# Peptides against a protein of PDB entry 4Y8H: the designs that were tried, part 77

Target 1, 196 residues: chain A of PDB entry 4Y8H
Amino acid sequence: TSIMAVTFKDGVILGADSRTTTGAYIANRVTDKLTRVHDKIWCCRSGSAADTQAIADIVQYHLELYTSQYGTPSTETAASVFKELCYENKDNLTAGIIVAGYDDKNKGEVYTIPLGGSVHKLPYAIAGSGSTFIYGYCDKNFRENMSKEETVDFIKHSLSQAIKWDGSSGGVIRMVVLTAAGVERLIFYPDEYEQL

## One batch from the design tools (peptide; made by RFdiffusion4, then SolubleMPNN)

Design b2_p23_1_s1 (from b2_p23_1, 12 letters changed)
Fold by OpenDDE base, seed 5:
Structure b2_p23_1_s1 (fold): chain B 196 residues (1-196), chain A 23 residues (1-23)
Amino acid sequence: as target 1 above (196 residues)
Amino acid sequence: MMEEIREEMKKLNELLKERNAKL
């Protein structure tokens, strides 16, 4: 898996590859690793498909209940719920999660939750087995307050490099753009990103 | 009967793959 989320001028963009493995083999299933937990709060998933789906389902349900009682939750609130679930169950879960969301007060925010269940707020985050190959590239090329187009290109180039070197990453690159204007889904195919 | 069993086993195997899938 190669996943990332990047804050930019108008909000935040999540990105992910789509490869799924079973044991040492690539599964024939193409997975959507970008998961909605609220209207403008999404997550990137790495690790166990079953574990991360269960966590996301619980968070989604919790946030819906929260909304009915208190109004729209913040991205930080969502991240805290993820953190609690991952930390309390860390001995029984294999889950790496990036939480990203947009609201009018805080704009785009990114929280990374690695396997141990800690939580870290960052301007951008990368995770998954492919992320080890792109720390240098991302550090060199990330800029704050990029345009939407610049951010899409940054994510596309980053994930392309990760996929190139990580055998457990591949397929299509999916993105979700979260801004004041709404939610937008993007998809890029190998013929495009392999040329970068 | 044997064909039905084979198809059911295929379905079970697919379910197991999904449960053990890694991202």
Scores: peptide ipSAE 0.212, ipTM 0.592, DockQ to the pose 0.053; fails the geometry check
Fold by OpenDDE base, seed 4:
Structure b2_p23_1_s1 (fold): chain B 196 residues (1-196), chain A 23 residues (1-23)
Amino acid sequence: as target 1 above (196 residues)
Amino acid sequence: MMEEIREEMKKLNELLKERNAKL
């Protein structure tokens, strides 16, 4: 898996590959690793498909209840719920989560929750087995307050590099753009990003 | 009945694959 979330001028963009592995082989299944937990709060998932899906489902349910009682939760609130679940169940989970969201007050925010259940607020985050190959690239090329187009290109190039070197990453590159204007889903196919 | 069993087995196999799937 190669996943990332990047704050930019107008909000935040999440990105992920789609490769799934099972046992000793790479499955042909295309998995959507970008998961909605609220209208403009999403997460990137790495690790156990089952574990991360369970976590995301619980968070989504919690945020729905929260919304019905108190209104739209902040991204920080969502990250706190993820953190609590991951930390309290750390011995039974294989989960790496990036939480990203947009609201008018806080704009785009990114919270990374690595193994162990700590939480870190960052301007951008990368995770998954492919992330190890792109720390240098991302550090060199990330800039704060990029445009949407610059951010899409940054994520596309980053994930392309991760996929190039990580056998557990591949397929399509999916992105979710969260801004005041709403939610936008993007998809990029191998024929496009392999040549980057 | 045989068709029902076949469908159940397919569901079980799919579930098992999902449990072992990694992202």
Scores: peptide ipSAE 0.188, ipTM 0.576, DockQ to the pose 0.053; fails the geometry check
Fold by OpenDDE base, seed 3:
Structure b2_p23_1_s1 (fold): chain B 196 residues (1-196), chain A 23 residues (1-23)
Amino acid sequence: as target 1 above (196 residues)
Amino acid sequence: MMEEIREEMKKLNELLKERNAKL
């Protein structure tokens, strides 16, 4: 897996590959690793498909309950719920999650939750087995307050490089753009990003 | 005895996860 989320001028963009593996083999399955937990709060998933889906389902439920009682939750609140689940069950779960969201008050925010269940707020985050290959590239090329187009290109190039070197990453590149204007899903196919 | 069972169950669970879909 190669996943990332990047804050930019108008919000935040999540990105992910779609490859699924079973044991040592690549499964003939395309997975959507970008998961909605609230209207403008999404997550990137790495690790066990079953574990991360269960976590996301629980978070979605809690955020729905929260909304009914208190109104729209912040991205920080969502990240806190993810953290609690991952930390309390860290011995039984294999999950690396990036939480990203947009609201008018806080704008775009990114929280990374690695295997240990800690939480870190960052301008951008990368995770998954493919992320090890692109730390240098991302550090060199990330800039704060990029345009939407610049951010899409940054994510596309980053994930393309990760996929190139990580056998556990591949398929299509999916993105979700979260802004004041709403939610937009993007998809890029190998013929396009392999040439980058 | 209980500790041994817990350890074996942990190993089994990890093995099953490896056989399951991985992202």
Scores: peptide ipSAE 0.196, ipTM 0.583, DockQ to the pose 0.083; fails the geometry check
Fold by OpenDDE base, seed 1:
Structure b2_p23_1_s1 (fold): chain B 196 residues (1-196), chain A 23 residues (1-23)
Amino acid sequence: as target 1 above (196 residues)
Amino acid sequence: MMEEIREEMKKLNELLKERNAKL
């Protein structure tokens, strides 16, 4: 897996590959690793498909309950729920999660929750087996307050490089753009990103 | 009978793949 989330001028963009594996084998399955937990709060998932899906489902439920009682939750609140679930169940879960969201007050925010269930707020985050290959590239090329187009390009190039070197990453690159204007879903196919 | 067993095994294998899938 190669996943990332990047804050930019107008909000935040999540990105992910779609490859799944079973043991040492690449599964003949394309998975959507970008998961909605609230209208403008999403997550990137790595690790156990079953574990991370269960966690996301529980978070979504809690955020719906929260909304009914208190209004729209912040991205920080969502990250806190993820953190609690991952930390309290760390001995039984294999999960790496990036939480990203947009609201008018806080704009785009990114929280990374690695194995163990710690939480870290960052301007951008990368995770998954493919991330090990792109730390240098991302550090060199990330800039604060990029445009939407610059950020899409940054994520596309980053994930393309990760996929190139990580056998556990591949398929399509999916992105979700979260801004004041709403939610936009993007998809890029190998024929495009392999040429980068 | 053997065909039925093969089909059931195929289904089981698919279920196991789903349970053990990694991202």
Scores: peptide ipSAE 0.209, ipTM 0.593, DockQ to the pose 0.053; fails the geometry check

Design b2_p23_1_s2 (from b2_p23_1, 12 letters changed)
Fold by OpenDDE base, seed 4:
Structure b2_p23_1_s2 (fold): chain B 196 residues (1-196), chain A 23 residues (1-23)
Amino acid sequence: as target 1 above (196 residues)
Amino acid sequence: MMKEIREEMEKLNKKMAEANSKL
């Protein structure tokens, strides 16, 4: 898996590859690693498909309950719920999660939650097995307050490089753009990003 | 009845596949 979320001028973009592995085999199954937990709060998932799906489902449920009582939760609130679940289950959980969201007050925010169940607010985050290959690239090329187009290109190039080197990453690149204007889904196919 | 059984089996198969899958 190669996943990332990047804050930019107008919000945040999440990106992921689509490859899934089953045992020792690479499955051709196209998986959605970008999961909605609220209208403009999403997460990237790496690690156990089952474990991360269970966490995301629980978070989604809690945020729905929160919304019914208090209105729209902040991205920080969502990240806190993820953190608690990951920390309390850390001994049995294989999960790397990036939480990203947009609201009018806080704009685009990114929170990374590694295996230990800590939470870190960052301008951008990368995770998954493919992330190890692109730390240097991302650090060199990331800029704060990029345009939407610049951010899409940054994510596309980053994930393309991760896929190139990580056998556990591949398929299509999916993105979710979260802004004041709403939610936009993007997809990029191998024929496009392999040439980068 | 057959439709319901099929849907349940598909759900179970999906869960089993997901339990063994890594992202």
Scores: peptide ipSAE 0.197, ipTM 0.572, DockQ to the pose 0.055; fails the geometry check
Fold by OpenDDE base, seed 5:
Structure b2_p23_1_s2 (fold): chain B 196 residues (1-196), chain A 23 residues (1-23)
Amino acid sequence: as target 1 above (196 residues)
Amino acid sequence: MMKEIREEMEKLNKKMAEANSKL
């Protein structure tokens, strides 16, 4: 898996590959690793598909209840719920999660929750097995307050590099753009990103 | 701070990949 979320001028973009593996076998299944937990709060998932889906489902339910009682939750609130679940279950959970969201007050925000259930607010985050190959690239090329197009390009290039080196990453690159204007889903196929 | 977080994240991501590579 190669996942990332990047804050930019108008919000935040989440990105992920789609490869699924079972041990040494690469499944021909295209997995959606970008999961909605609220209208403009999403997460990237790495590790156990089952475990991370269970966590995301619980968070989604919690945020729905929260919304009914208190209104739209902040991205920080969502990250706190993820953190609590990941920390409380750390001994039995294999999950790496990036939480990203947009609201009018805080704009785009990114929270990374690695194994163990710590939480870190960052301008951008990368995770998954492929992330180890692109720390240097991301550090060199990330800029604050990029345009949407620049950010899409940055994510596309970053994930392309991760996929080149990580056997557990591949398939399509999916993105979710969260802004004041709404939610936009993007997809890029190997014929496009492999040439980068 | 960012360097320390990065180093921690890199270590954890490697461990995660070894433990479970489903995603």
Scores: peptide ipSAE 0.159, ipTM 0.512, DockQ to the pose 0.315; fails the geometry check
Fold by OpenDDE base, seed 1:
Structure b2_p23_1_s2 (fold): chain B 196 residues (1-196), chain A 23 residues (1-23)
Amino acid sequence: as target 1 above (196 residues)
Amino acid sequence: MMKEIREEMEKLNKKMAEANSKL
């Protein structure tokens, strides 16, 4: 897996590859690793497909309950729910989560939750097995307050490099753009990103 | 009978593969 989320001028963009593995083998399946937990709060998932889906489902339920009682939750609130679940179950859980969201007050925010259930707020985050290959590239090329187009290109190039080197990453690159204007889904196929 | 058994085995294999899938 190669996943990332990047804050930019107008919000945040999440990105992911779509490869899934079973044991040591690449499964003949394309998976969506970008998961909605609220209208403008999403997560990237790495690790166990089952475990991370279960966590996301629980978080979504909690955020729906929260909304009914208190109004729209912040991205920080969502990250705190993820953190609690990941920390409480850390001994039996294989999950790496990036939480990202947009609201008018806080704009785009990114929280990374690695194994162990710590939480870290960052301007951008990368995770998954492919992330190890792109730390240097991301550090060199990330800039604060990029445009939407610059951020899409940054994510596309970053994930392309991760996929190139990580056998556990591949398929399509999916993105979710979260801004004041709403939610936009993007998809890029191998014929495009392999040429980068 | 063999068709039904095969379908059940395929269903079970799919469930097992999903349970063991990594992202």
Scores: peptide ipSAE 0.223, ipTM 0.588, DockQ to the pose 0.053; fails the geometry check
Fold by OpenDDE base, seed 3:
Structure b2_p23_1_s2 (fold): chain B 196 residues (1-196), chain A 23 residues (1-23)
Amino acid sequence: as target 1 above (196 residues)
Amino acid sequence: MMKEIREEMEKLNKKMAEANSKL
């Protein structure tokens, strides 16, 4: 898996590959690793498909309950719920999560929750087995307050490099753009990113 | 009977493979 989330001028963009593995085999199944937990709060998932789906389902339920009582939750609140679940179950879970969201007060925010259940707020985050190959590239090329187009290109190039080197990453690149204007889903096929 | 059993086994195997998937 190769996943990332990047804050930019108008909000935040999440990105992921789609490859799934089963045991020692690469499955031909295309998986969506970008998961909605609230209207403008999403997560990237790495590790166990079943474990990370269960966590996301619990968070979604909790945020729905929160909304009914208190109104729309912040991205920080969502990240705190993920953190608690990952930390309390850290001995039994294989999960790496990036939480990203947009609201009018805080704009785009990114929180990374690595294995172990710590939480870190960052201007951008990368995770998954493919992330090990792109730390240097991302550090060199990331800029604060990029345009939407610059941020899409940054994510596309970063994930393309991760896929090139990581046998556990591949398929399509999916993105979710979160801004004041709403939610937008993007998809890029191998022919569009392999030549980058 | 054998055809129906095979189809159910294939469905079960697919579900088990999906449950053991990694991202």
Scores: peptide ipSAE 0.238, ipTM 0.604, DockQ to the pose 0.052; fails the geometry check

Design b2_p23_1_s3 (from b2_p23_1, 11 letters changed)
Fold by OpenDDE base, seed 3:
Structure b2_p23_1_s3 (fold): chain B 196 residues (1-196), chain A 23 residues (1-23)
Amino acid sequence: as target 1 above (196 residues)
Amino acid sequence: MMEEIRKEMEELNAKMAERNAKL
């Protein structure tokens, strides 16, 4: 897996590959690793497909309950729920989560929750087995307050490099753009990103 | 809310045995 989320001028963009593995083998199944937990709060998932799906379902349920009682939750609130679930189950759980969201007060925010259940707020985050190949590239090329187009290109180039070197990453690149204007889903196929 | 989270976590633990795919 190669996943990332990047804050930019108008909000935040999440990105992910789509490859899954079964044991030591690459599975033919293509998955969506970008998961909605609220209207403008999404997550990137790495690790166990079943475990991370279950966590996301639990978070979605609690955010719906929160909304009915208190109104729209912040991205920080969503990240705290993820953190509690990951930390309390850290001995048995295989999960890497990036939480990203947009609201009018806080704008775009990114929280990373690595294995172990710590939580870190960052201007951008990368995770998954492919992320090990692109730490240097991302550090060198990330800029604050990029345009939407610049941010899409940054994510596309970053994930393309991760996929190139990581056998556990591949397929399509999916993105979700979260801004005041709404939610937008993007998809890029191998012929579009392999030539970068 | 936290009590409900605890119950859901117990259900999660029961389902972790269904691991058959990695992301």
Scores: peptide ipSAE 0.283, ipTM 0.646, DockQ to the pose 0.050; fails the geometry check
Fold by OpenDDE base, seed 2:
Structure b2_p23_1_s3 (fold): chain B 196 residues (1-196), chain A 23 residues (1-23)
Amino acid sequence: as target 1 above (196 residues)
Amino acid sequence: MMEEIRKEMEELNAKMAERNAKL
């Protein structure tokens, strides 16, 4: 897996490859690793497909209950729920989660929750087996307050490089853009991103 | 009976694949 989330001028963009593996074999080429837990709060999932799906389902349910009682949760609240689940079950879960969300008050926010259940708020985060190949690239090329287009390009180039070197990453690049304007899903195919 | 067994095995295999799948 190669996943990332990047804050930018108008919000946040999540990105992911789409490969799922079982052992050394590709099990699914077009997996959706970008998962909605609330209207404008999404997550990137890495690790166990089953574990991360279960976590996301619980979080989604919790946030729905929260909404019914208190209104729209903050991204921080969502990250806290993820953190608690990952921390409390750290001995049994293989999960790396990036939480990203947008609201009018806090704008785009990114929280990374690695194995073990710590939580880190960052301007951008990368995770998954492919992320090891792009730390340097991302550090060099990330800028704060990029435009949407610049951010899409940054993510596309980053994930393209990760996919190039990580056998556990591949397929399509999916993105979710979260802004005041709403939610936008993007998809980029190998013929495009492999040329970068 | 054999057809039912086949279907059950396929369902089990699918479930196992989901459990073992890694992102």
Scores: peptide ipSAE 0.285, ipTM 0.648, DockQ to the pose 0.053; fails the geometry check
Fold by OpenDDE base, seed 5:
Structure b2_p23_1_s3 (fold): chain B 196 residues (1-196), chain A 23 residues (1-23)
Amino acid sequence: as target 1 above (196 residues)
Amino acid sequence: MMEEIRKEMEELNAKMAERNAKL
């Protein structure tokens, strides 16, 4: 897996490859690793498909309950729920999560939750087996307050590089854009990114 | 009956593969 989330001028963009593996085999070429937990709070998932889906389902339920009682949760609140679940179950879970969300008060925010259940707020985050190949590239090329187009391009190039080197990453590149205007899903195919 | 069993086994295998899938 190669996943990332990037804050930008108007909000935040999540990105992911779409390969799922079972052992040495590709089980699914077009998996959706970008998962909604609230209207404008999403996560990127890496590790166990089953474990991360279970966590996301629990978080979604908690946030729905929260909304009914207190109104729309913040991205930080969502990240705290993820953190608690991952930390409490760290010995039994294989999960890497990036939480990203937008609200009018805090704008775009990114929280990374690696194995072990620590939480880190960052302007951008990368994770998954493919991320090891692009730390240098991302550090060199990330800029704060990029445009939507610049951010899409940054994510596309980053994930393209990760996919080139990581056998566990591939397929399409999916993105979710979270802004005041709403939610937008993007998809880019191998013929679009392999040549970058 | 054999065709039904085959389909059931394929479905079970698919479910097992999904449970063990990695992202």
Scores: peptide ipSAE 0.294, ipTM 0.657, DockQ to the pose 0.023; fails the geometry check
Fold by OpenDDE base, seed 4:
Structure b2_p23_1_s3 (fold): chain B 196 residues (1-196), chain A 23 residues (1-23)
Amino acid sequence: as target 1 above (196 residues)
Amino acid sequence: MMEEIRKEMEELNAKMAERNAKL
């Protein structure tokens, strides 16, 4: 897996490859690793497909309950719920989660939750087996307050490089854009990003 | 009824495959 989330001028963009593996085999080429937990709060998932799906489902449920009682939760609140679940179950979970969201008060925010269940707020985060290949690239090329287009290009190039080197990453590149204007899903195919 | 069973089996098989899948 290669996943990332990037804050930018108008919000945040999540990105992911779409490969799922079972042992040495590709099980699914078009997996959706970008998961909605609230209207404008999403996560990127890496690790166990089953574990991360279960976590996301529980978080989504909690945020729905929260909304019914208190209104729209903050991205920080969502990240806290993820953190608690990952930390309390750290001995039984193989999960790497990036939480990203947008609201009018806090704008775009990114929280990374690595194995062990710590939580870190960052301007951008990368995770998954493919992330090891692009730390240098991302550090060099990330800029704060990029435009939407610049951020899409940054993510596309980053994930393209990760996919190039990581055998566990591949397929299509999916993105979710979260802004005041709403939610937008993007998809980029190998014929496009392999040439970058 | 048979169609429902078939669909359920397909869903179960898909879930079993996903259980061991890694992202």
Scores: peptide ipSAE 0.302, ipTM 0.661, DockQ to the pose 0.023; fails the geometry check

Design b2_p23_1_s4 (from b2_p23_1, 14 letters changed)
Fold by OpenDDE base, seed 5:
Structure b2_p23_1_s4 (fold): chain B 196 residues (1-196), chain A 23 residues (1-23)
Amino acid sequence: as target 1 above (196 residues)
Amino acid sequence: MKKEIREELEELNKKMREANSKL
């Protein structure tokens, strides 16, 4: 897996590859590792597909309840719920999660929750097995307050490099753009990103 | 990114790779 979320001028973009691995083998299944937990709060998932889906489902439920009682939750609130679940279950959970969201007050925010259930707020985050290959690239090329297009390109190039070197990453690159204007889903195919 | 956080994430991501994470 190669996943990332990047804050930019108008919000935040999440990105992920789509490869799944079953044991030592690449599964034929193309998965969506970008999961909605609220209208403009999403997460990137790495690790156990089942575990991370269960966590995301629980978070989604909690945020729905929260919304009914208190209105739209902040991204920080969502990250806190993820953190608690990941920390409380750390001994039996293989999960690396990036939480990203947009609201009018806080704009785009990114929280990374690595194995163990710590939480870190960052301008951008990368995770998954492929992320190891792109720390240097991301640090060099990330800029604050990029345009949407610049951010899409940054994510596309970053994930392309991760996929190139990580056998556990591949397939399509999916993105979710969260802004004041709404939610936009993007998809990029190998023929496009492999040439980068 | 803060250096300490980066180092932690790199180590965790390495472990995830070694563990053959499904995602």
Scores: peptide ipSAE 0.174, ipTM 0.513, DockQ to the pose 0.341; fails the geometry check
Fold by OpenDDE base, seed 3:
Structure b2_p23_1_s4 (fold): chain B 196 residues (1-196), chain A 23 residues (1-23)
Amino acid sequence: as target 1 above (196 residues)
Amino acid sequence: MKKEIREELEELNKKMREANSKL
């Protein structure tokens, strides 16, 4: 897996590959690793497909309950729920999660939750087995307050490089753009990103 | 809340682990 989330001028963009593995084999399965937990709060998932799906489902339920009682939750609130689940069950979970969201008060925010269940707020985050290959690239090329187009290109190039070197990453690149204007889903196929 | 969340997690994990897939 190669996943990332990047804050930019108008909000945040999440990105992911789609490859799934079963044991030592690459499964011919395209998985959506970008998961909605609220209207403008999403997560990137790495590790166990089952564990991370279960976590996301529980978070979604709690955020729905929160909304019914208190109104729209902040991205920080969502990240705190993820953190609690990952930390309390760390010995039984294989999960790496990036939480990202947009609201009018806080704008785009990114929280990374690595193995162990710590939480870190960052301008951008990368995770998954492919992320090890792109730390240097991302550090060199990330800029604060990029345009939407610059941020899409940054994510596309970053994930393309991760996929090139990580046998556990591949398929399509998916993105979710979260802004004041709403939610937009993007998809890029191998023929487009492999030449980057 | 913590106990309820854990029980829900265990139940969902049991139902979903059939795929044994990794991301």
Scores: peptide ipSAE 0.204, ipTM 0.616, DockQ to the pose 0.080; fails the geometry check
Fold by OpenDDE base, seed 4:
Structure b2_p23_1_s4 (fold): chain B 196 residues (1-196), chain A 23 residues (1-23)
Amino acid sequence: as target 1 above (196 residues)
Amino acid sequence: MKKEIREELEELNKKMREANSKL
């Protein structure tokens, strides 16, 4: 898996590859690793498909309850729920989560929750087995307050590089753009990003 | 809240672990 979320001028973009593995078998199954937990709060998932899906489902439920009582939760609130789940279950979880969201007050925010259940607020985050190959690239090329187009290109190039080197990453590149204007899904196919 | 969240997670994990898939 190669996943990332990047804050930019107008919000945040999440990105992911789509490859899944079953035991020793690498499947080009188009899995959506970008999961909605609220209208403009999403997560990137790495590790156990089952564990991370369970976490996301619980978070979504809690945020729905929160919304019914108090209105729209902040991205920080969502990240806190993820953190509690990951920390309290750390001995039984194989999960790497990036939480990203947009609201009018806080704009785009990114929270990374690595193994162990710590939480870190960052301008951008990368995770998954492919992330190890792109730390240097991302550090050199990330800029704060990029345009939407610059951010899409940054994520596309970053994930392309991760996929190139990580056998556990591949398939399509999916993105979710979260802004004041709403939610936009993007997809990029191998024929496009392999040439980068 | 923490206990309830943990119980929900355990229940969901039990139902889903049969997929044996990794991301």
Scores: peptide ipSAE 0.215, ipTM 0.607, DockQ to the pose 0.083; fails the geometry check
Fold by OpenDDE base, seed 1:
Structure b2_p23_1_s4 (fold): chain B 196 residues (1-196), chain A 23 residues (1-23)
Amino acid sequence: as target 1 above (196 residues)
Amino acid sequence: MKKEIREELEELNKKMREANSKL
């Protein structure tokens, strides 16, 4: 897996590859690793497909309950719920989660939750087995307050490089753009990003 | 709250472990 989330001038963009493995084998399955937990709060998932889906389902439920009682939760609140679940179950959980969201007050925010269930707020985050190949690239090319187009290109190039070197990453690149204007899904196929 | 969340997670994990799929 190669996943990332990047804050930019108008919000945040999440990105992921789609490759799935079963045991030691690469499965011929395209998986959506970008999961909605609230209207403008999403996560990127790595590790166990089952474990990370279970966490996301529980978070979604708690955020729905929160919304009914207190109104729309912040991205920080969502990250806190993820953190509690990941930390309390760390001995039986294989999960790497990036939480990202947009609201009018805080704009785009990114929280990374690695194995062990710590939480870290960052301008951008990368995770999954492919992330090891792109730390240097991302550090060199990330800029604060990029445009939407610059951020899409940054994510596309970053994930393309991760996929190139990581046998556990591949398929399509999916993105979710979260802004004041709403939610937008993007998809890029191998014939496009392999040329980068 | 924490205990209830843990129990829910364990129950969901048991239901989904059958696929042994990784991301």
Scores: peptide ipSAE 0.202, ipTM 0.616, DockQ to the pose 0.082; fails the geometry check

